# Ledger of designs, part 8: peptides against a protein of PDB entry 4Z5W

Target 1, 305 residues: chain A of PDB entry 4Z5W
Amino acid sequence: IPDVFLELNKLWYFSAQSNLFNGEMPRSLSNSRSISLLSLRNNTLSGQIYLNCSAMTNLTSLDLASNSFSGSIPSNLPNCLRLKTINFAKIKFIAQIPESFKNFQSLTSLSFSNSSIQNISSALEILQHCQNLKTLVLTLNFQKEELPSVPSLQFKNLKVLIIASCQLRGTVPQWLSNSPSLQLLDLSWNQLSGTIPPWLGSLNSLFYLDLSNNTFIGEIPHSLTSLQSLVSKENAVEEPSPDFPFFKKKNTNAGGLQYNQPSSFPPMIDLSYNSLNGSIWPEFGDLRQLHVLNLKNNNLSGNIP

## One batch from the design tools (peptide; aimed at target 1 Y208 G256)

Design b1_p10_1_s3 (made by RFdiffusion4, then SolubleMPNN; from b1_p10_1, 3 letters changed)
Fold by OpenDDE base, seed 3:
Structure b1_p10_1_s3 (fold): chain B 305 residues (1-305), chain A 10 residues (1-10)
Amino acid sequence: as target 1 above (305 residues)
Amino acid sequence: SYILTYPDDP
């Protein structure tokens, strides 16, 4: 990418995604005073990520996903006082979340999906201080770590939590009960154990629950049949979605589906591929908004209601 | 299936 962004003093949006750009991010781009949205996703950009946050005073969205960047996560990003959305998916950092992210009050949406992030305990302890954090995607990180269950963790404004395919150990963490606005939870493809906690059914905004491919035992909590978002059409006020799309990986060679917003996901309960026992509750019939109920590959018995 | 913020295939 040419180093010509100093002259582009009115450039508000720059998207150069899905090209063959290589080398480092241009220094003039990293110093752009005008840019609000920057997407360089799906290129071959390399070197360290550096942004001059003192210059980049208009930066609101950053998508650098699927690049060959190296080095540390830029610890100065919290100094970008308007930066809301960050997609760092598929960047091999091999790092922990910087402690400076405790101060990241502008942050609303963060993805590190498949970014070789380490230490989930530290990551969650840091990110809980991001009071405006609504979307957190940490899929394909923290390999074989334990999902912290520390009840003091608080994500009060969290709407979307995706920590899939990490081989995480532990249980469904009680601290998620402190996230009453949670709409989408994906903890699939882990090694989570214990029972599914009944308090999940108290998350009135939860319309998408994926706990599939874990080691959960016991009965399906009856409280899941009373998930209010699945019983009634709540007019979920479409809050501003992340500036990055979501992709559902299919188990088949058919390409993944793109979802531009979390609200585009079909209302779903997926508890498949666990060790759940007992009956299917007839009261799942009360979930009039539910599009997908997946209970396959469990130890369930009795009649199908 | 699980959710990502990048396409599975490049």
Scores: peptide ipSAE 0.561, ipTM 0.917, DockQ to the pose 0.864
OpenDDE base, seeds 1, 2, 4, 5: peptide ipSAE 0.540, 0.543, 0.531, 0.531; ipTM 0.913, 0.915, 0.911, 0.914

Design b1_p10_1_s4 (made by RFdiffusion4, then SolubleMPNN; from b1_p10_1 with V4T S5T)
Fold by OpenDDE base, seed 1:
Structure b1_p10_1_s4 (fold): chain B 305 residues (1-305), chain A 10 residues (1-10)
Amino acid sequence: as target 1 above (305 residues)
Amino acid sequence: SFITTYPDDP
């Protein structure tokens, strides 16, 4: 990318995604005072990610996903006082979340999907301080770590939590019961164990639940038949979605389906590929907004209602 | 299936 952004003093939106750009990010771009939205996703950009947050006072959205950047996560990003959305998916950091992210009050949406992030305990302890954090995507990190169950963890404004395909051990964490605005939960493709907790059915905004491909045991909580968002067409408050799309992948090698917003996901309960027993509750018939109920590959018995 | 925020590499 040419180093010409000093002359572009009115540039508000720059999207150069899905090109063949290589080398480092231009210094004039990392010092742009005008830019609000920056997307360089799916290129071959390299070097250390550096943004001059004291200069980039208008920066609100940053998408650098699927690039060849190296080094640490930029610890100065919390100094970008208007920065709301960050997509750092598929950047091989091999790092922990910086402690400075405790102060990241502008942050609303964060993705590190497949970014070689380590220490889930530290990551969640840090990110709980981001009071405006609504979307958190941590898929394909923390390999074989334990999902913290510490009840003191609080994500009060969290709407979208995705921590899939991490081989995480532990149980469904009790601290998620403190996230009453949760709309989408994906904990699929882990090694999570224990029972599915009944308090999941108290999450009145939860329309998408994926607990598939774990080691859950016991019965399906009857409270899941009372998920209010799946009973009634309550207006899913079209809250501002993240400035980055989501991709539902069947496997690591299959092309993902693109979803531009969390609200574009079909209302779903997926509990498939566990060790759940007991019956299918007839009251699943009350979930009039449910599009997908996937209970396959369990130990369920009795009649299909 | 699981959710990510990147497509497969082209």
Scores: peptide ipSAE 0.582, ipTM 0.914, DockQ to the pose 0.938
OpenDDE base, seeds 2, 3, 4, 5: peptide ipSAE 0.579, 0.568, 0.565, 0.577; ipTM 0.914, 0.902, 0.906, 0.915

Design b1_p10_2 (made by RFdiffusion4)
Pose (drawn by RFdiffusion4):
Structure b1_p10_2 (pose): chain A 291 residues (1-233, 242-249, 256-305), chain P 10 residues (1-10)
Amino acid sequence: IPDVFLELNKLWYFSAQSNLFNGEMPRSLSNSRSISLLSLRNNTLSGQIYLNCSAMTNLTSLDLASNSFSGSIPSNLPNCLRLKTINFAKIKFIAQIPESFKNFQSLTSLSFSNSSIQNISSALEILQHCQNLKTLVLTLNFQKEELPSVPSLQFKNLKVLIIASCQLRGTVPQWLSNSPSLQLLDLSWNQLSGTIPPWLGSLNSLFYLDLSNNTFIGEIPHSLTSLQSLVSKPDFPFFKKGLQYNQPSSFPPMIDLSYNSLNGSIWPEFGDLRQLHVLNLKNNNLSGNIP
Amino acid sequence: SAAYISSYNF
């Protein structure tokens, strides 16, 4: 990509995604005062990601995903004070999230999917301090690590939480109850154990729950039949393993408890869930009748 | 079948 961005001082939107571009991002792009939306995803771009946050005061959305970049996660990123959305998926950082991210207060959406992020314990202790974070995708990282149960963790305004296919040990942590506005929860494809916490039924905005492919035991909590959003009625897309979904509401309401060791019966009170589109209880130890 | 969500295409 040519180094001509000093000359293009009115450029607020640049999208070069899904091409064959290689090499580093030109430094002038890293200094652009006018750029707001930048999407370079799905290229062969490489090198240490450098962004001058004193210079890029209009940067609001950054998508460098699915590229050949290496090095660390830039620690100066919280200083890009208008940056609201970062898609860093499929960049092989082989690194932890910098502590400075606890100061990233403009951040509302973050994806490190399949990016070789280590130490989910430190990553979550940091990111809980980003007060406006509404969506977090940590899928395909933290391999075989433990999902921290430390009760001090609070993600207050969190709407979307996805940490799948990380083979995570531990249980569904109670501190997730500190995210009362949670809409979409995906903990699937992990090694999670224990029972399914009844408090999940207390999440009034939750419409999508994927607990599939875990080691969960015990009963289906009765509270799931009283889930409010299941009983009664911005750009950074998601892919389901790939089928594209543009926003969290693009996912039909679902309960997927499949591929676990759950026991007991199916509650008749599930009939109360009139807004439920998908109920997947396959590959469990469930017994009794079908209500 | 079990599935999971990511932010890139497969």

Design b1_p10_2_s1 (made by RFdiffusion4, then SolubleMPNN; from b1_p10_2, 9 letters changed)
Fold by OpenDDE base, seed 1:
Structure b1_p10_2_s1 (fold): chain B 305 residues (1-305), chain A 10 residues (1-10)
Amino acid sequence: as target 1 above (305 residues)
Amino acid sequence: SSSFLTTFPS
């Protein structure tokens, strides 16, 4: 990418995604006062990510996903006082989340999906301080770590939590009961164990639940038949989406179905590929907004209602 | 098989 952004003093939106750009991000771009949205996703950009947050006073969205960047996660990003959305998916950092992210009050949406992030405990302890954090995507990180169940963790404003395909151990964490605005939960493709907790049915905004491909045991909690967002349509709040799309994948190498907004996901309960037993509750029939109920590959018995 | 969510296409 040419170093010409000093001349582009009115450039508000720069999208150069899905090209063949290589080399480092130009210094003039890292110092742009005008840019609000920067997307360089799906290129071959390299070097260390550096942004001059004192210069980049208009930066609101940063998508650098699927590039060949190296080095540390930029610890100065919280100094970008308007920065709301960050997509660092598929950047191989091999790092922990910086402690400075405790101060990242502008942050609303963060993805590190497949970014070789380590130490999930530290990551969640840091990110809980981000009072405006609504979307958190940590898929394909933390390999074989334990999902912390520390009740003191608080994500009060969290709406979208995706921590899939991490081989995480542990149970469904009790601290999620402190996230009453949670709309989408994906903890699929882990090694999570224990029972599915009944308090999940108290998450009145939860319309998408994926606990598939885990080691859950026991019965399906009856409280899931009373998920308010799946009973009535009236509570479907159209909420501000992150500036990055989501992709539903069957594996890491497959092309995913693109969803531009979380609200575009069909309402779903996926508990497939576990060790759940007991019956299917007939009261799942009360979930009139439910599009997908996936209970396959369990130990369920009795009649299908 | 079930699916999982990411923020990258491939």
Scores: peptide ipSAE 0.604, ipTM 0.945, DockQ to the pose 0.873
OpenDDE base, seeds 2, 3, 4, 5: peptide ipSAE 0.601, 0.591, 0.583, 0.545; ipTM 0.944, 0.942, 0.940, 0.930

Design b1_p10_2_s2 (made by RFdiffusion4, then SolubleMPNN; from b1_p10_2, 8 letters changed)
Fold by OpenDDE base, seed 2:
Structure b1_p10_2_s2 (fold): chain B 305 residues (1-305), chain A 10 residues (1-10)
Amino acid sequence: as target 1 above (305 residues)
Amino acid sequence: EPFYLTTVPF
């Protein structure tokens, strides 16, 4: 990318995604006062990520996903006082979340999907201080770590939590009950165990639940038949979505189905590929907004209602 | 196979 952004003092949106750009980010881009939205996703950019947050006073969205960047996560990003959305997916950091992210009050949406992030306990302890955090994607990190169950963890404004394909151990964490605005939960492709907790049915905004491909046992909690968002058509106020799309995948190598907004997901309960037993509750028939009920590959018995 | 969610297509 040419180092000409000093002359582009009116440039508000720069999208150069899905090109063949290599080398480092140009220094003039890292110092741009005008840029609000920056997307360089899916290139071959390299070196250390550096942004001069004191210069980049208009930066609201940053997508650097799927690049060859190296080194540490930029600890100064919280100094970008308007920065709301960050997509750092598929950047091989091999790092922990910086302690400075506890001060990241502008942050609303964060993805580190497949970024070799380590220490989930520290990551969640830090990120709980981000009071405006609504979307958190941590898929393909924390390999074989334990999902912390510390009840003091609080994500009060969290709407989208995705921590899939981490081989995480532990149980569905009680601290998620402190997130009453949760709309989408994906904990699929882990090694989570125990029972599915009944308090999940108290998450009145939860319309998408994926617990598939874990080691859950016991019965399906009857409280899932009372998920309010699936009983009644809530006018889900379309909140400002992340400036990055979501992708639904089966395999790491397959192209995912793109969803631009969480509201574009079909209302779903996926409990497939577990060790759940007991019956299918007839009261799943009360979930009039439910599009997908996936209970396959369990130990369920009795009649299909 | 079940699905999972991410923010990159590949």
Scores: peptide ipSAE 0.551, ipTM 0.949, DockQ to the pose 0.859
OpenDDE base, seeds 1, 3, 4, 5: peptide ipSAE 0.527, 0.506, 0.542, 0.503; ipTM 0.942, 0.931, 0.946, 0.928

Design b1_p10_2_s3 (made by RFdiffusion4, then SolubleMPNN; from b1_p10_2, 6 letters changed)
Fold by OpenDDE base, seed 4:
Structure b1_p10_2_s3 (fold): chain B 305 residues (1-305), chain A 10 residues (1-10)
Amino acid sequence: as target 1 above (305 residues)
Amino acid sequence: SSSYITTVPF
């Protein structure tokens, strides 16, 4: 990418995603006063990620995902006072979340999906201080770590939590009950154990639950049949979605299906590939907004209602 | 096939 962004003093949006760009991010780009949205996703950019947050005063969205960046996670990003959305997916950091992210009050949406992030306990302890954090995606990190169950963890404004395919141990953490605005939970493809907690049914905004491919035991909590978001079509206030798409692999689609917003996911309960027992509750029939109920590959018995 | 959510193509 040429180092010409100093001359582009009116450039508000720069998207150069899905190209063949290599080398480092131009210094003039890292110092752009005009850019609000920056996407360089899916290139071969390298070097250290550096942003001059004192210069980049308009930066609101940053997508550097799927690049060959090296080194540390930029600890100065909290100084980008308008930066809301960060997609750092598929950047091999081999790092912990910086302690400075405790001060990241502008942050609303963060993805480190498949970024070799380590220490989930530290990551969650840090990120709970991000008072505006609504979307957190940590898929394909923390390999074989334990999902912390510390009740003091608090994500007050969390709406989307995705920590899939981490081989995480532990249970569904009680601290998630402190997130009453949770809409989408994906903890699939882990090694989570114990029972599915009944308090999940008290998450009135929860329309998408994926606990599939874990080691959960016991009965399906009857409280899941009373999930308000699945009983009634509440006018979900379309809150601003993150400036990055989501991807879910379905069938033979090599790249997965793209979902531009969390609201574009079909209302779903996926408890498949566990060790759940007991019956399918007839009261799942009350979930009039439910599009997908996936209970396959469990130890369920009785009648199908 | 893994059917989890991420923020990049699979």
Scores: peptide ipSAE 0.609, ipTM 0.934, DockQ to the pose 0.761
OpenDDE base, seeds 1, 2, 3, 5: peptide ipSAE 0.601, 0.601, 0.596, 0.580; ipTM 0.933, 0.934, 0.931, 0.927

Design b1_p10_2_s4 (made by RFdiffusion4, then SolubleMPNN; from b1_p10_2, 9 letters changed)
Fold by OpenDDE base, seed 4:
Structure b1_p10_2_s4 (fold): chain B 305 residues (1-305), chain A 10 residues (1-10)
Amino acid sequence: as target 1 above (305 residues)
Amino acid sequence: EPFYLTTFEE
């Protein structure tokens, strides 16, 4: 990428995703006063991620995902006072979340999916201070760590939580009950155990639940048949979605489906590939907005209602 | 196999 962004003093949106760009991010780009949205996703860019937050006063969205960047997570990002959305997916940091992210009040959407992030306890302890955080994606990190269940963790404004494919141990964390605005939960492809907690059915905005491919036991909580978002067409508050897309992935390299917004996901309960027992509740028939009920590969018995 | 969600292209 050429070092010409000083001359581009009106450039508000720069999207150069899905190209063959290599080398470092130009210094003029890291100092752009005009750029609000920067996407360099899916390239071969390298070097240290550095942004001059004192210069980049208009930066609201940053997508650097799927690049060959090296070094540390830039600890100065909280100084980018308008920065809301960050996608650092598939950047191999081998790091913990910086302590400075406690001060990241502008942050609304964060992804570190497949970024070799370590210490989930520290990550969640830090990120709970991000009062405006609505979307958190931590898929393919924290390999074989324990998902903390500390009740003091509070994500008051959390709407989308994705911590899939981490081989995480533990149980469904009770601190999620402190997130009453939760719309999408993906904890799939972990080693989570115990029972599915009944309080999940109290998350009135929860329209997408993926607990698939875990080690959950016991019955399906009857309270899941009372998920209000799946019973009634509540006006899904069209809140501003993250400026980064979501992808449904399988372990097989078959191209995932792209979803530009969380609202584009079909209303779903996926409890497949667990050790759940008991019956399918007839009251699943009350979930008139449910598009996908996936209960396959469990120990369920009785009649299909 | 079930899906899981990410924010990167395959």
Scores: peptide ipSAE 0.579, ipTM 0.952, DockQ to the pose 0.863
OpenDDE base, seeds 1, 2, 3, 5: peptide ipSAE 0.573, 0.566, 0.567, 0.579; ipTM 0.952, 0.949, 0.950, 0.952

Design b1_p10_3 (made by RFdiffusion4)
Pose (drawn by RFdiffusion4):
Structure b1_p10_3 (pose): chain A 291 residues (1-233, 242-249, 256-305), chain P 10 residues (1-10)
Amino acid sequence: IPDVFLELNKLWYFSAQSNLFNGEMPRSLSNSRSISLLSLRNNTLSGQIYLNCSAMTNLTSLDLASNSFSGSIPSNLPNCLRLKTINFAKIKFIAQIPESFKNFQSLTSLSFSNSSIQNISSALEILQHCQNLKTLVLTLNFQKEELPSVPSLQFKNLKVLIIASCQLRGTVPQWLSNSPSLQLLDLSWNQLSGTIPPWLGSLNSLFYLDLSNNTFIGEIPHSLTSLQSLVSKPDFPFFKKGLQYNQPSSFPPMIDLSYNSLNGSIWPEFGDLRQLHVLNLKNNNLSGNIP
Amino acid sequence: SSSYITSYNF
């Protein structure tokens, strides 16, 4: 990508995604005062990611995903004070999230999916301090690590939480109850154990719950039949393992408890869930009748 | 196996 971005001082939108571009991002792009939306995803771009946050005061959305970059996660990123969305998926950082990210107050959406992020314990202790974070994707990282149960964790305004296919040990942590506005929860494809916490049924905005492919035991909590959003009625897309979904509401309401060790019966009160589109209880130890 | 969500296409 040519180094001509000093000359293009009115450029607020640049999208070069899904091409064959290689090499580093030109430094002038890293200094662009005017750039707001930048999408370079799905190229062969490489090197240490450098962004001058004193210079890029208009940067609001950054998508460098699925590229050949290496090095660390830039620690100066919280200083890009208008940056609201970062898609860093499929960049092999082989690194932890910098502590400075606790100060990233403009951040509303973050994806480190399949990016070789280590230490979910430190990553979540940091990111809980980003007060405006509404969506977090940590899928395909933290391999075989433990999902922290530390009760001090609070993600207050969190709407979307996805940490799948990390083979995470531990249980569904109670501190998730500190995310009362949670819409979409995906903990699938992990090693999670214990029982399914009844407090999940207390999440009034939750419409999508994927607990599939875990080691969960015990009963289906009765509170799931009283889930409010299942009983009654921005750009950074998601892919489901790939089928594209543009926003969290693009996912039809779902309960997927499949591929666990769950026991007991199916509650008749599930009939109260009139807005439920998908109910997947396959590959469990469930017994009794079908209500 | 069931499915999971990510932020990139395969």

Design b1_p10_3_s1 (made by RFdiffusion4, then SolubleMPNN; from b1_p10_3, 6 letters changed)
Fold by OpenDDE base, seed 1:
Structure b1_p10_3_s1 (fold): chain B 305 residues (1-305), chain A 10 residues (1-10)
Amino acid sequence: as target 1 above (305 residues)
Amino acid sequence: MSSYLTTFED
């Protein structure tokens, strides 16, 4: 990318996604006072990620996903006082979340999906201080770690939580019951055990639940048949709108489906590929907004209602 | 097989 962004003093939006750009981020871009939205996703950019937050006073969205950046996560990002959305997916950091992110009050949406992030306990302890955090994506990190169950963890404004395909051990953490605005939960493709907790059915905004491909046991909690967002449309909560798309990956060579907004996900309960037993509750018929109920590959018995 | 969500393209 050429170093010409000093002359572009009115440039508000720069999107150069899915190109063949290589080398480092140009210094003039890292110092741009005008840029609000920066997306360089799916390129071959390299070097250390550096942004001059004292200069980049208009920066609100940053998408650097799927690049060849190296080194540490830039600890100065909380100094970008308007920065709301960060996508750092598929950047090989091999790092922990910086302690400075405790002060990241502008942060609303964060993805580190497949970024070689380590220490989930530290990551969640840090990120709980981000009071405006609505979307958190941590898929394909923390390999074989334990999902912390510390009841003091609190994500009050969390709407989207995705921590899939981490081989995480532990149980569904009780601290998630403190997230009453949760709309989407994906904990699929882990080694989570125990029972599915009944308090999940108290999350009145939860329209998308994926607990598939774990080691859950016991019955499906009856409280899932009373999820208000799936009973009626009247509970239309403000949907989270991160400036980055989501991708639904299947273990088949078929390309992932792209979803530009969380509201574009079909309302879903996926409990497939567990060790759940007991019956399918007839009251699942009350979930008039439910598009997908996936209970396959369990130990369920009795009649299909 | 079940699927999972991410924020990067294949």
Scores: peptide ipSAE 0.591, ipTM 0.947, DockQ to the pose 0.897
OpenDDE base, seeds 2, 3, 4, 5: peptide ipSAE 0.591, 0.586, 0.585, 0.579; ipTM 0.947, 0.944, 0.943, 0.947

Design b1_p10_3_s2 (made by RFdiffusion4, then SolubleMPNN; from b1_p10_3, 7 letters changed)
Fold by OpenDDE base, seed 2:
Structure b1_p10_3_s2 (fold): chain B 305 residues (1-305), chain A 10 residues (1-10)
Amino acid sequence: as target 1 above (305 residues)
Amino acid sequence: MGSFITTFEE
């Protein structure tokens, strides 16, 4: 990428995604006063990520995903006072979340999917201080760590939580019951155990639940048949989605489906590939907005309602 | 086989 951004004093949006750009991010780009939206995802950019937050006063969105960046997570990003969305997926940091992220009050959406992030306990302890955090994606990190269940953790404004494919141990964390605005939960492809907690059915905005490919036992909580978002068409006001897309990775060689918004996911309950027992509740028939009910590969018995 | 959500293209 040429170092010409000093001359581009009116550049508000720069998208150069899905190209073959290599080398370092231009210094003039890291100092751009005009740029609000920066997307360089799916390139071969290298070097350390550096942004001059004192210069980049208009920066609201940063997508650097799927690049060959190295070094530390930029600890100064909280100084970018308007920065709301960050996608650092598929950047190999081999790091913990910086302590400075406790002060990241502008942050609304964060992804570190497949970024070699370590210490989930520290990450969640830090990120709970981000009062405006609505979307958190931590998929493919924290390999074989324990998912913290500490009730003091609070994500009051959390709408989307995705911590899939981490081989995480532990249980469905009780602190999620303090996230009443939760719409999408993906904890699939972990080693989570215990029972599925009944309080999940109290999350009235929850329309997408993926607990598949875990080690859950016991009965399906009957309270899941009363998920209000799946009973009634409430006009979910399309809240501003993250400026980065989501991808549903199929374990088949079929390319991942792109979802531009969390609302584009089909309403789903996936409890497949667990050790759940008991019956399928007939009251799943009350979930008139449910598109996908996946209960396969469990120990369920009785009649199919 | 299940699927999971990411924010990167495959």
Scores: peptide ipSAE 0.610, ipTM 0.944, DockQ to the pose 0.901
OpenDDE base, seeds 1, 3, 4, 5: peptide ipSAE 0.603, 0.608, 0.601, 0.605; ipTM 0.940, 0.942, 0.940, 0.944; seed 3 fails the geometry check

Design b1_p10_3_s3 (made by RFdiffusion4, then SolubleMPNN; from b1_p10_3, 8 letters changed)
Fold by OpenDDE base, seed 5:
Structure b1_p10_3_s3 (fold): chain B 305 residues (1-305), chain A 10 residues (1-10)
Amino acid sequence: as target 1 above (305 residues)
Amino acid sequence: MGSFLTTFET
């Protein structure tokens, strides 16, 4: 990428995604005063990520996903006072989330999916201070760690939580009951155990629940038949989505189905590939907005209602 | 086979 961004003093949106760009980010780009939206995803860019936050006063969205960047997570990102969305997916950091992210009040959407992030306890302890955080994607990190259940953790404004394919141990964390705006929960492909907690049915905005491929036991909590977002249409609030798309993948190496916003997901309950027992509640018939009910590969019995 | 959500394409 040429070092000409100083001359481009009106450049608001720069998207150079899905190209073959290599080398480092140009210094003029890292100092751009005009750029609001920057996407360089799906390239071969290298070096350390450096952004001059004192210069980049208009930066609101940053997508650097799927690049060959190295080094630490830039600890100065909270100094980018307008930066709302960050996609650092598939950047191999081998790091913990910086302590400075406690001060990241502008942050609304964060993805570190498949970024070799370590220490989920520290990550959640830091990120809970991001009061505006609505979307958190931590898929393919924290391998074999324990999902913390510390009741003091609070993500009051969280709408999308994705922590899939981490081989995480533990239970569905009780602190999620303090996230009443949660719309999408994906904890699939972990080693989570225990029962599915009844308080999940109190999350009135929850329309997409994926707990598949875990070790959950016991009955399906009857409270899931009363998920208000799946009973009535009225709660489908179009909310500000992150500037980065989601991908539904069957495996790490396959292409995924792209979803540009969380509202594009079909309303779903996926409890497949667990050890759940008991019956299918007839009251699942009340979930008139439900598109996908996946209960396969469990120990369920009785009649199909 | 189940699926999971990410924010990277490939």
Scores: peptide ipSAE 0.639, ipTM 0.956, DockQ to the pose 0.847
OpenDDE base, seeds 1, 2, 3, 4: peptide ipSAE 0.637, 0.636, 0.629, 0.624; ipTM 0.956, 0.956, 0.954, 0.952

